# Peptides against a protein of PDB entry 6EJA: the designs that were tried, part 29

Target 1, 276 residues: chain A of PDB entry 6EJA
Amino acid sequence: VEYMPANPVRIAFVLVVHGRASRQLQRMFKAIYHKDHFYYIHVDKRSNYLHRQVLQVSRQYSNVRVTPWRMATIWGGASLLSTYLQSMRDLLEMTDWPWDFFINLSAADYPIRTNDQLVAFLSRYRDMNFLKSHGRDNARFIRKQGLDRLFLECDAHMWRLGDRRIPEGIAVDGGSDWFLLNRRFVEYVTFSTDDLVTKMKQFYSYTLLPAESFFHTVLENSPHCDTMVDNNLRITNWNRKLGCKCQYKHIVDWCGCSPNDFKPQDFHRFQQTARP

## One batch from the design tools (peptide; made by RFdiffusion4, then SolubleMPNN)

Design b1_p10_8_s1 (from b1_p10_8, 5 letters changed)
Fold by OpenDDE base, seed 3:
Parts: sequence; structure tokens; C-alpha cells
Structure b1_p10_8_s1 (fold): chain B 276 residues (1-276), chain A 10 residues (1-10)
Amino acid sequence: as target 1 above (276 residues)
Amino acid sequence: SEDDIADPDL
């Protein structure tokens, strides 16, 4: 029996998009759009064509907005975290959008549940935050993610400057860069002036793939640590053969993997993924 | 090297 919440949560979907993949974006948008949710779309500064397309969409739907600011982001760039953080601030300042959850999406990652199921689930667990951890050796994770390395994003490149230490007393964690965060935690991340948030924002401004670790680390070391659920309710289209060939060495001083965009034929896999 | 490749399963 599906739970029918009396006060269903409303979701702010944040989309970070780039390139000229307007059709892909349209497909994704159609799949996730609901009148009761909110959609805040950041288009890469260099993607003017896509920006025009997204603006057209935003004019058609009252619950769709486009960021007035635009960043030039690169794979693995620290600026991606800045994009999310600024989007969070913007969304908190939008008093006419009473959202309860923040969810980031791309064409490479979709919710594994229907809208009704997702809303029902989140309405039941509205005080929780959903981040998927790597679930492996943490020391190995740190090394592979380059968290013990200092990176500088400059001239569309992530420069590896040298080694660094993990801040003392901080338990670093991470995993998927797709998360579901409740408004309360977003408020904390956005407005807290405590040592944790301040230091982590600084630390992760020099971090490769910061979104895969920042929110995990902040949450787990914060007073909100008990709200963490090790599940992001996502399905990602991974193809290691295609996505793990150090294809980004020209823009980052590191190797990594990227998920593949979902194709229409990939949607059947949503039904095969069972996460409680 | 192994340490130069981010985890593909994330």
C-alpha cells in the first residue's frame, strides 16, 4: 500500500546542464516535471544555445527558473560545488517557492522511483538526508579521489599543486554526487558560520570532484549527522568501458570516470533497481 | 596509477 501523505513534500530540482543537448534535457525534464515541484536550472556560461532553449522552457512554466548567473564549469572542477552552493542560497531566498527537499539531477542520473513514490517516501522521511557513500575503504577512497591533493581550478583546468592534509578531526566521506537534502540541512550549509562549514567550504574549493564528498563530509561531522541515510534513490548509467579512460586528462591533472547519459532504452532499468 | 583514477562506482 502506497503511503499518501497529508502534507506532501515539494522538491526543488537543480539541474546543471551544458553543451547543446537540448533534446536530452527535454526528455529528462518531461520525465521529472510535476506542477508541485520546482526546477532551478543552471546552464554553463559557454552553452549559449542551450541557455536560450532553457529560457524558453522557463517562460512556459511558472515553477521553472534559470539561474541569472552562469559559471563555466569543467569535469571535476571545484566550481561545480560553487554552483550547487549558490543555487542553494538562491533557492532559500525564493520565498515564493516553499520547497522541502533539494535534489540535483543530470541526464546521467534519474530517480529510481515514480514521482508519487518519491514524494511519499520523502514525506515520510522529511527530516532525513539521502547521500550514498562509497562503502569501501576510506583511505583508499581519499587516495583515489585525490582528497589529499590540492587542486586549483584555473583557465578551464584543474591544476594539481601538491599534497595536502585532511583537516584534523574531520571524518571524510563521500560517494555519489547525487543527493537528496532536506531544507534544514541546506539552510545549515548555506548560513552556518561554524568552523566545520567554514573550513569545509574552503577545503573543497581546492578539491577535485567536490560534490562527491563535500555534503557527505559536512553532514557526517555536523550536528545533523544522525539524519544521514546511505541511499540517494538514484540510478546512474555507468559504462566503465566508455566512461573510465582518463578522457579528462587534458582538463584535470587526474583520471576519473563519468556516467553516460541515459537513453530511452535505459529506462527499463529503473524497474530493476530495488532500494528500500 | 591506481591512485590517479577516481572511483568509477560513485
Scores: peptide ipSAE 0.053, ipTM 0.741, DockQ to the pose 0.633
Fold by OpenDDE base, seed 4:
Structure b1_p10_8_s1 (fold): chain B 276 residues (1-276), chain A 10 residues (1-10)
Amino acid sequence: as target 1 above (276 residues)
Amino acid sequence: SEDDIADPDL
């Protein structure tokens, strides 16, 4: 029995794009576009050609907008979280866009569900937040993420300055930087002035790959903790041998894994991983 | 699991 929601959720898709991802972006956009959803696209400050292309797309669709502000982001940069947080604020201030869920996407991943399936699913679980945890030892995760290290984003580099302590009383969690967040939680993250949100925003402003942990940690330590679902409903093109290396040592004082952009030959993965 | 995770030992 297919669930047909009486009040289907509407999704705000946030796309953070840069560089040479034009073709991948176009493919992803075509795959995820629907007239009932909203698309808010941030283009890296340095990617002017891509920005012009995205602007052209935004002019063709009333439910597609481009951020009027642009950040220069780097791999692993703390500024990525700032980008998401500002995008969230912008989207909350867009009263003409009644979205129910916030979903971030890149050219390296796709939702594993069709639009109808995704909408049906999220409409059923509209009070939940979907964040995928690392599924490993938490201490190991902290070490691998460098959460106990202080980083400073400056001059297109993530500088490792030294060691730091995890805030007392906070249970740190994380995993995927791809998430599905309901509007209520986004409102909380955006507007709450409680100690948790305030301290975590500060803490993660000096964090490597902050989006992989910030929302997990805030959610699980918040009054909204019971809304956590350990699933992000994504398919990502992973090739560890190719993606897990020190390719970004010139940018960050750390090594890490990076997902690969989807290519046409990778399409078979969507068929295999898609959930009914 | 496959994750986009920083690793000092990579």
Scores: peptide ipSAE 0.022, ipTM 0.629, DockQ to the pose 0.221
Fold by OpenDDE base, seed 5:
Structure b1_p10_8_s1 (fold): chain B 276 residues (1-276), chain A 10 residues (1-10)
Amino acid sequence: as target 1 above (276 residues)
Amino acid sequence: SEDDIADPDL
């Protein structure tokens, strides 16, 4: 028997999309759409066709909006974090959208659970934040993520400028850039003026792949640290053979892996997913 | 240094 919450949580899904694959976005949207949730979509500044398509969707559904601002983001760019942070601010300012959780999505990532299961689960654990850590040696993680390096996003490139120090007293963590954050923590990240949030926003504005570490680090060092759950309830389409060939070296002075977009033939995997 | 790669298992 599945738990049925008396006050089900409502989710703000934030989609950051780019490219020409409108069909894939449509499939994902159909899979996650529910009338009780909210959908806030950022389309890359360069993806005009996709933007037009998404605007059409937003006109059809009252709970779907498109960001009036658009950024030109690159893989690994610090601007991706800026996109999330601005989206969070926007969503908090939308008084007509009473969302309880922030969930980011791309075409390469899906929630493991059905809507009912997800809502039931989050309603039970509405005070928790779900961030999956790397689960390995932290020093190695820092090195491989380039967290001890200073990067500058400029001219559609992430320039490595030199070395930097991890701020004193901060326990750096990270892992998946897919997370489930409750409204309270989003409010903290957005509006807090404490030293932690201020320092980390500055630090991560010069960070490679900032979304993989920023929220983890802020949460774990914050007064909200006890709300951390080391799980993101996601299924990601990883193919290391295709995604780990330094394919972004032309735009980033670093190497990294990227997941692959889900294809129709990949959907069978969702039927086989177990509860984490 | 430029050959450093982020963790593929994240």
Scores: peptide ipSAE 0.044, ipTM 0.729, DockQ to the pose 0.505
Fold by OpenDDE base, seed 1:
Structure b1_p10_8_s1 (fold): chain B 276 residues (1-276), chain A 10 residues (1-10)
Amino acid sequence: as target 1 above (276 residues)
Amino acid sequence: SEDDIADPDL
C-alpha cells in the first residue's frame, strides 16, 4: 500500500564517494533520484576523475550539489566524521533546500524501501532518528571498535598511539555507520555548545571508524535520547569472506570489515516505483 | 551481523 502524506518529508542524501567507481555511483544515483529530494556529494580530494564526473551530474540537476571543499579520507579515518559534520553544516546553511532528514549513502548501501514507502514512513516518524545498534555486549563492542584506543589520522594512516578512557558518565553505543537523522538533531549536533557535543567531537576526532559510534553516543546521551529508533532502514552488501581479511591493515593500525559494492545484478533485489 | 566493526583479531 502506498500512502500519500499531506506534508511529505524531503530528504538530503549525502554521498561520500571515492575512487573510480563512477558507473556504480551513476547506477545508485539513478535508483535514488527524485525531484523532491536533495543530493549533496563529497568526492575524495584524490579522486579527480570522479569529481569531474560528479560535477557534470550536478550541473544537470538543480537539487544536486557537490561540496566545494574536499577531504582526503581513508578507510576508518576520523576525517570521515569531519566530512559528515561539515556536510551537515553546509546543508543547514542552504536556506533554499528545506530538507527534513539527513541520510548518508555509499555504493555499498541502499535503502530497503521504495521512495514512496520511505517518504511515507519518515513522514509518519519525522521526529525520530534512526540508528542501528550493534546488538551485542557493549564492552566487547568497545574493544573490537578500538574505542578505548587513541588514534591519530596523519599521512593517510590511522596511527594507534595508546590507550584511553571512555569519558565518565557517557553511555557509549554504536553499530552501523548508516543513519537517518532528522533536521532537529542535526542542528543540535552542528550548533550545540553543551559539554556532551563538545567533548564527543573532541573524543571522536581521535577515533577509528567514528561514524559508527559518534551519532549513537551523542543521541543517547542528549536531551533527544527518546527519539532513537534502533533501525537504519538499509540493505548492505555484506560478504565477510571478501570484506573481512585485514585488507586495510596498511592504512590503519587495526583490522576491520568493509561492505562490498553492489553490482548491477544485485539491484534486482530492490523494488522501485514510478517517481512523479 | 550486518554491522561494520573493527577487529584487532582479524
Scores: peptide ipSAE 0.020, ipTM 0.641, DockQ to the pose 0.215

Design b1_p10_8_s2 (from b1_p10_8, 3 letters changed)
Fold by OpenDDE base, seed 5:
Structure b1_p10_8_s2 (fold): chain B 276 residues (1-276), chain A 10 residues (1-10)
Amino acid sequence: as target 1 above (276 residues)
Amino acid sequence: SDDDIADPFL
């Protein structure tokens, strides 16, 4: 017996795309598109061809919009978090788009569940936020993520400036940068002027891979901490053998791992993957 | 200086 929600949630899908992966984007879009959801797409400032393609799509669908602003983002850059935060603000200001959940996607990550299953699930747990934690020693996580280091994004590079300390009284957490956030929490992150949000926005503006930790940390230290679910309901094409070779040293004064983009031959995993 | 590898799934 499948749960059928009386008031189904509507999702704002935020896509941050770059390069020439038009086909991948098209495949993803087709896979996730539904008339009842909303799609807000940011195209990297340097990806003009892709931007033109996405604009064409947005003109064909009333529930698809493209950010009027565009940033030049780099791997691990603090600007990625800025992109999400600005997108959140934009989406909250779109009064004609009554979305209930914020979901970010890339070609390297897909929802595990069908649209109906996802909507049913989120409708049942509409007051929850879904963030997947790293599941290891926190001190090691901090060290490996470079959270105790100060970074500056400048000239398409993340410069390591020196050491820093985690703010006192803050429990840092993180993991996957793919999350499902309810509107209430997004509103809190966007408009709260409390010390937590203010300090964390500043802290993470000088952080490597900020999206992997910012929302976790803010949520867990906020009055909304009881809404956290340690699951992002995603399947990620994560291959450490391929993605952990310090391939970004030319961009970032740090080494990191990255998932691989899904290819058509990888899609068979979607049918085989089950979460306990 | 050697850099660590960020990997949230280690």
Scores: peptide ipSAE 0.027, ipTM 0.688, DockQ to the pose 0.622
Fold by OpenDDE base, seed 4:
Structure b1_p10_8_s2 (fold): chain B 276 residues (1-276), chain A 10 residues (1-10)
Amino acid sequence: as target 1 above (276 residues)
Amino acid sequence: SDDDIADPFL
């Protein structure tokens, strides 16, 4: 029996896109668009052509908006977290968009469930937050992520400045940079002035790939820790052999991995994939 | 080398 929610959740999809993903973005948008949800799109400051295209789309749909501000983001840059945090604030200030969940997307991932399934699921678990953890040794994760290293984003580069300590009393966690966060937790992250949120915002402003760890760490150390579900409900075109080749050394003083862009033939797989 | 590979899908 398929669960039919009495009060279906509405989702704010945040898309962070840049220059060469126009076709992928169009395909993804068409696949995920629904009139009951909201779409907030950030286009890289340098991607003017894409920005014009996205603006054109936003004019056609009342539930699609483009960020009036634009950041120049780089792979692994701390500014990506700033982008999400500012987007969250913007979305909370949009009183005409009553969203219940925040979901970030890129051209490199896709929701594993259909809209109806996703809405039904999230409506049932509307008080939960979905963050996928690395699921391995935490110390190894810290090393691989460079969380014990200090980075500075400057001049389109992530400069490694030296070593740093993990804040005392904080249990660091992370994994996927794709998450599903409920409005209550987003409000907490956005407006809380407690030591945890304040310190973590500072800490992660000098962090490589901050979105892969910030929300995990904040959630798990917060009063909302019991709301965590170790699942992000996504499929990603991930191939380590293709994605882990230190391709960003010219941008970041670190090696990293990135998922592959989806091709048209890959979308058929998304519709057939379901989590056990 | 002190460099390592960040992998969000460990």
Scores: peptide ipSAE 0.029, ipTM 0.704, DockQ to the pose 0.647
Fold by OpenDDE base, seed 3:
Structure b1_p10_8_s2 (fold): chain B 276 residues (1-276), chain A 10 residues (1-10)
Amino acid sequence: as target 1 above (276 residues)
Amino acid sequence: SDDDIADPFL
């Protein structure tokens, strides 16, 4: 239900971008930009051209910043989680940016709602966290994700070192690596020194595609577990036939899938995939 | 290879 909130939530959008696709980023940015939100952009360490372009954008908008640090990330790399975690810390330390929600985006994933709808919705459910679960057999998920395998990111490669066990007492979950997290939970993930957060950060430092399950797992095993909503309010231009061809075998000792970038003609799908 | 395919979800 859309309504006019008295205290509308403000969103910190975190964009993790790479390559030379400045036009795609520009389209994405224009689609999601609003003066009341905040945009924190990480550009891959190797993408200097794109970094220059993004810096130009950031100079034009007071609510757009670029990470002063840059990581060299690879598909499926554990460093992607590090990128999110560091960006979360940065955003929490930005006292001049009073954001209420953390939302990660890429050119391959768009919000399914207009800004007004999204703000209205999140303002109503500001105490909730939105993560989409796989909704399948958990054992199968673990196997397919390689969560029972130990990976090391080194020299732009994810090396499979061997088998590992899931920590006892932890209910592992995951699904989409696109999430909407409230500030309170981000604070918990960032600053908590409890055994759960500490161990999970370590565990996922050696995990393939860590963002697809880290936040799910931490949330569901935390005191904040009752705040989970199994919905990420997004659409992804997903084509399994196209995206699941072990195309990253040269980078990762595992096969995987990737979504397709949105094209202008794909925007019509936003209306079709609306979720209640 | 006995590697499986990591399958991201929507």
Scores: peptide ipSAE 0.037, ipTM 0.739, DockQ to the pose 0.536; fails the geometry check
Fold by OpenDDE base, seed 1:
Structure b1_p10_8_s2 (fold): chain B 276 residues (1-276), chain A 10 residues (1-10)
Amino acid sequence: as target 1 above (276 residues)
Amino acid sequence: SDDDIADPFL
């Protein structure tokens, strides 16, 4: 007998997409779509073809919306965090979408559970936040991530400007940029005016790959720190040999890695819901 | 060097 929660959580899936991977996006969307969840899609400002395709999909489903604003994002750019933060604000302002969890997705990272399992799990742990930490030496993590370096996103490039210090009294953490955040924490991140949130937003606006560390750091240093779960419930198609070849040096004054895209066969993990 | 490579984590 599968456990069915009395008050099942509803999920806001946030998709940040770019390029011409319309078919891949369509496959992923079909795999994760459910009538009880919400889907908010940001399309890169430069991806007009994809934007048109996504708009067509959004018109067919009442629980699918596209961001009216569009950012030009680059790999590792600080603008990715801005995209998430603005999406969070938008979603909180959508009073007709009573979502309980914020989940970001890409074609390179997929939830490991079926929809029913995911909903059941999150319904049981609705007060928790799921962020996967790096599990390594923190000092090494800081160095490898370039957190002690100052970056500026400008002209489609991440410029390394110099060195910086980690703010005193802040325990920096990070790892996966795929997270599951409850509405309460999203509200805190979005609307809090305390020193922590204010300072971290500023700090991470000059950070490389900010989404891999911002939410971890804010959560662990916040009054919500006891809600941290070191798990993001994801499987990533990670191959260091293929993904870590400094392929983004032309975009960022730093080398980086990227996971590989999942094949269509990998999307069978979610139960497809029939279109109403 | 390895210290100049930022890699995502699972």
Scores: peptide ipSAE 0.028, ipTM 0.698, DockQ to the pose 0.626

Design b1_p10_8_s3 (from b1_p10_8, 4 letters changed)
Fold by OpenDDE base, seed 2:
Structure b1_p10_8_s3 (fold): chain B 276 residues (1-276), chain A 10 residues (1-10)
Amino acid sequence: as target 1 above (276 residues)
Amino acid sequence: SEDDIADPFL
């Protein structure tokens, strides 16, 4: 029997979906749906069929909404961060959705915990933020992520414009682009006008794979730094053999890896995965 | 080169 908290946290799940991920989305949605949580879904501007499907779902559930705005996002694009930031703002403006945590999801990612376990855990640690760091050499991380390079997203392409310097006094960190952020930190990221947030928003608007580093970096350099937990409570279908083939070179002036969508045959791994 | 490849960590 799981502990039932007296004041259980409510979660805003943000789903960023695109392309042909309908079946995966359906599976994920069924797996994560709960009446006490909130679901805010962004569908890529180019994925009209998927958008129609998602709209149908949103009409069936009062706690499911679809972004009225839609971005054309690309792998590694800075616009992906914009999508998250705008969704955060939207969610904060939804006064009828009293969420306590922000959790992003894709078709290639699932929470490790059951709903009850997740809620119990987050209710106990509601003042913490959960971001998984790379755990490697920071210089190597910067280099491999291209953080010392300037990128411009334009015409569905990430153009590498040249070299840049990491802002002085900023400790850059990153890792997984899947995170669990408490409302307080989301409010800070959304509404703060301090130098850190302003500078980082600017910096990461020209960054490749910004979501893998932005929130880590902002958090660790912010007054909220003590709330950092080096764990995202996720299982992601990483397969380097399949996902690391420089497959996006045609749209990004960089090479990289991407996770693979979960297939039914992959679900057996959930039972075998050690939970933190 | 390795410097041109972003590497997911988790």
Scores: peptide ipSAE 0.030, ipTM 0.692, DockQ to the pose 0.639; fails the geometry check
Fold by OpenDDE base, seed 1:
Structure b1_p10_8_s3 (fold): chain B 276 residues (1-276), chain A 10 residues (1-10)
Amino acid sequence: as target 1 above (276 residues)
Amino acid sequence: SEDDIADPFL
């Protein structure tokens, strides 16, 4: 018998989408949609066709909204973190959406549990935050991520400006940029004016792939550090041989990797059999 | 190196 919580958590799913993959987005949306959750979708400023399609979907569902603002994002760009942070602020200001967890999704990373399992799990651990760490040498991680380098996002490019030091007294961590964050921590990240949040927002505004490290670092150095769970409940189609070919060198002054997209048949792990 | 690879952990 599947455990049904008395007070099930409600999830704000944040989707950051770009390009012309409208069909793929539709399939993913269909797979993850539930009436009790919320969906907040950011469409890249340059993806006008996709934006129109997403707007049409949002008009059909009361629990689906599209960001009124749109950023031009690039792979590895600092603007991705800005997108998440602004989305978090927006979601916190939506008093009519009582969400308990913030979850970001992409076609390259998918939850490994069904909706019922996910809700049951998160309802049991509603005070925890789920971030997957790299599990390697931290110095090597810093070097590979370029965290000791200063980047500037400008003109659809990540420019490497020079070297920088990691702030003193900060334990840097990171890993997956797919996370499950509880509302309390999101509130802290969004509204705290303490030195940690202020400095980290500044630091990561000049960081390559900031979403892979920002939330980890902030959480682990914050008063909420005891809520850290080293698991993002995701499965990633990762193949270094296929994904690490410096394919993004033309976009950033750094070589990058990317996971492979999931096929439609892979969505069965999270797909709901019946929509309410 | 400018050819260093940032490894995503997605």
Scores: peptide ipSAE 0.019, ipTM 0.637, DockQ to the pose 0.478; fails the geometry check
Fold by OpenDDE base, seed 3:
Structure b1_p10_8_s3 (fold): chain B 276 residues (1-276), chain A 10 residues (1-10)
Amino acid sequence: as target 1 above (276 residues)
Amino acid sequence: SEDDIADPFL
């Protein structure tokens, strides 16, 4: 029996897009669009064509907005976290958008549930936060992520400056950079002035792929740690052969993997990978 | 990345 919530949650979808992939964005948008949700789209500063296209979409839908500010982001750049954090602040300041959950999406990652299923599920577990952990040795994760290395984003490059230590008393975690965060936790991350949030914002401003670890780490070390669910309720199109070729070595002083954009033929996998 | 990230200097 499908749970029918009396007060269904409303979702703020945050899309961070770049390039000229208007068709892909349009497909994704159509797949996830619902009148009861909100869509906040950041377009890379350099992607003017895409920005114009997205603006056109935003004019057609009252629940679609485009960030008035635009960052120039790079793969693995610390600025991606800044983008999310600023988007969170913006969304919290939008009093006319009563969203309950923050969900980031790209063409490389889709929800594994239908809208109705997702809403029903989140409405039932509205006090929880959904982050997928790496599920491996944490020491290995730190090493592989370069969390013990200091990076500086400058001139469209992530420069490795040297080694650093993980802050004492902090349990670092991470995994997927795709998360479902409830409004309460977003408020905490945005407005808290406690030592944890302050130090982590500073720490992750010099971190490679910060979104893969920041929210995990903050959540697990926060008073909200008991709200952690090790599931992000989505599917990522991973193809290691395609995504792990050190293709970003010219951008970052690190070799990493990236997911592949979903193609229409990939949608059948959504049905196969349904999680309980 | 959930997949391997390597230090190119190792």
Scores: peptide ipSAE 0.020, ipTM 0.633, DockQ to the pose 0.206; fails the geometry check
Fold by OpenDDE base, seed 5:
Structure b1_p10_8_s3 (fold): chain B 276 residues (1-276), chain A 10 residues (1-10)
Amino acid sequence: as target 1 above (276 residues)
Amino acid sequence: SEDDIADPFL
C-alpha cells in the first residue's frame, strides 16, 4: 500500500543552468514538471541564448519563474552558494508560492523517484532535511575539499590566497551539493542572525565548492541538527575516471571532480536505480 | 602548497 498524504508537500525546484544544452534542460524540465510544484530557474549571465529559451518557458507556465538577477558562476566558485542563497531568499519572499521543500537541480542530476513517490516520501518526512555526506574520513575530506584554504573568486577565477583554520567549535561536514531542504531550515539559513549562520556565510564566501559543505555544516551545528538525513534521493551521472582529471585548473587554483551531463541513453537509469 | 582534488560523492 502506497502512502497517500492528506496534505502533500509542494516543492520549489531551483535549476541552475548554463551553456547551450537547451534540449537536455527541456528533457529534465518535462521529467520533473508538475502543476503543483514551483520552478525557479537561474541562467548563467553569459548564457543569453539559454536565457531567452527559459524565459519563453516561464511565460507559458505560471509556476515557472526566472531569476531577474543573473550571476556568472564558475566551477567551484563561491558565487554558486550566493546563487542558492539569493534564490532561497527570493523564494521565501514569494508569498504566492507556498512551497515546503527546496530542491536544487542541474543537468547532471535527477531525482530517482517518481513525483508521486517523492511527494509521498517528503510529505511523511516534511520536518527532515536531506543532505548526503561524504562518508569518509573527515580530516581527509577537509583536506581534499580545501576547506582549510582561503579562496577568492575574482575575474572568473578562484584564487588560492593561503591557509586558514576551521572555526573553533564547528563540526564541518559535507558531500553532495544536491540536497532537499525543508522550508523551515531554508528560513533559518536565510534570516537567522545567530553566530553560526553569520560566521558560516562569511567563511563559505571564501570557500571552494561551498555548496558541497555549507548546508551540511550549518545544519549539523544548528538547533535543527536533529533533522539531518544522510540521503539526497538522487542519481547523478558520475564518471570519476573522466571527471577527475583536474580539468578546472584554468579557473580554479585547485582540482576537483565533476559529474557528466546526462544523455538520452542515460535516462533508463532512473527507473532501474533502487535506493532506500 | 600543492593542489589537491576535491572528491565529492553522490
Scores: peptide ipSAE 0.031, ipTM 0.714, DockQ to the pose 0.504; fails the geometry check

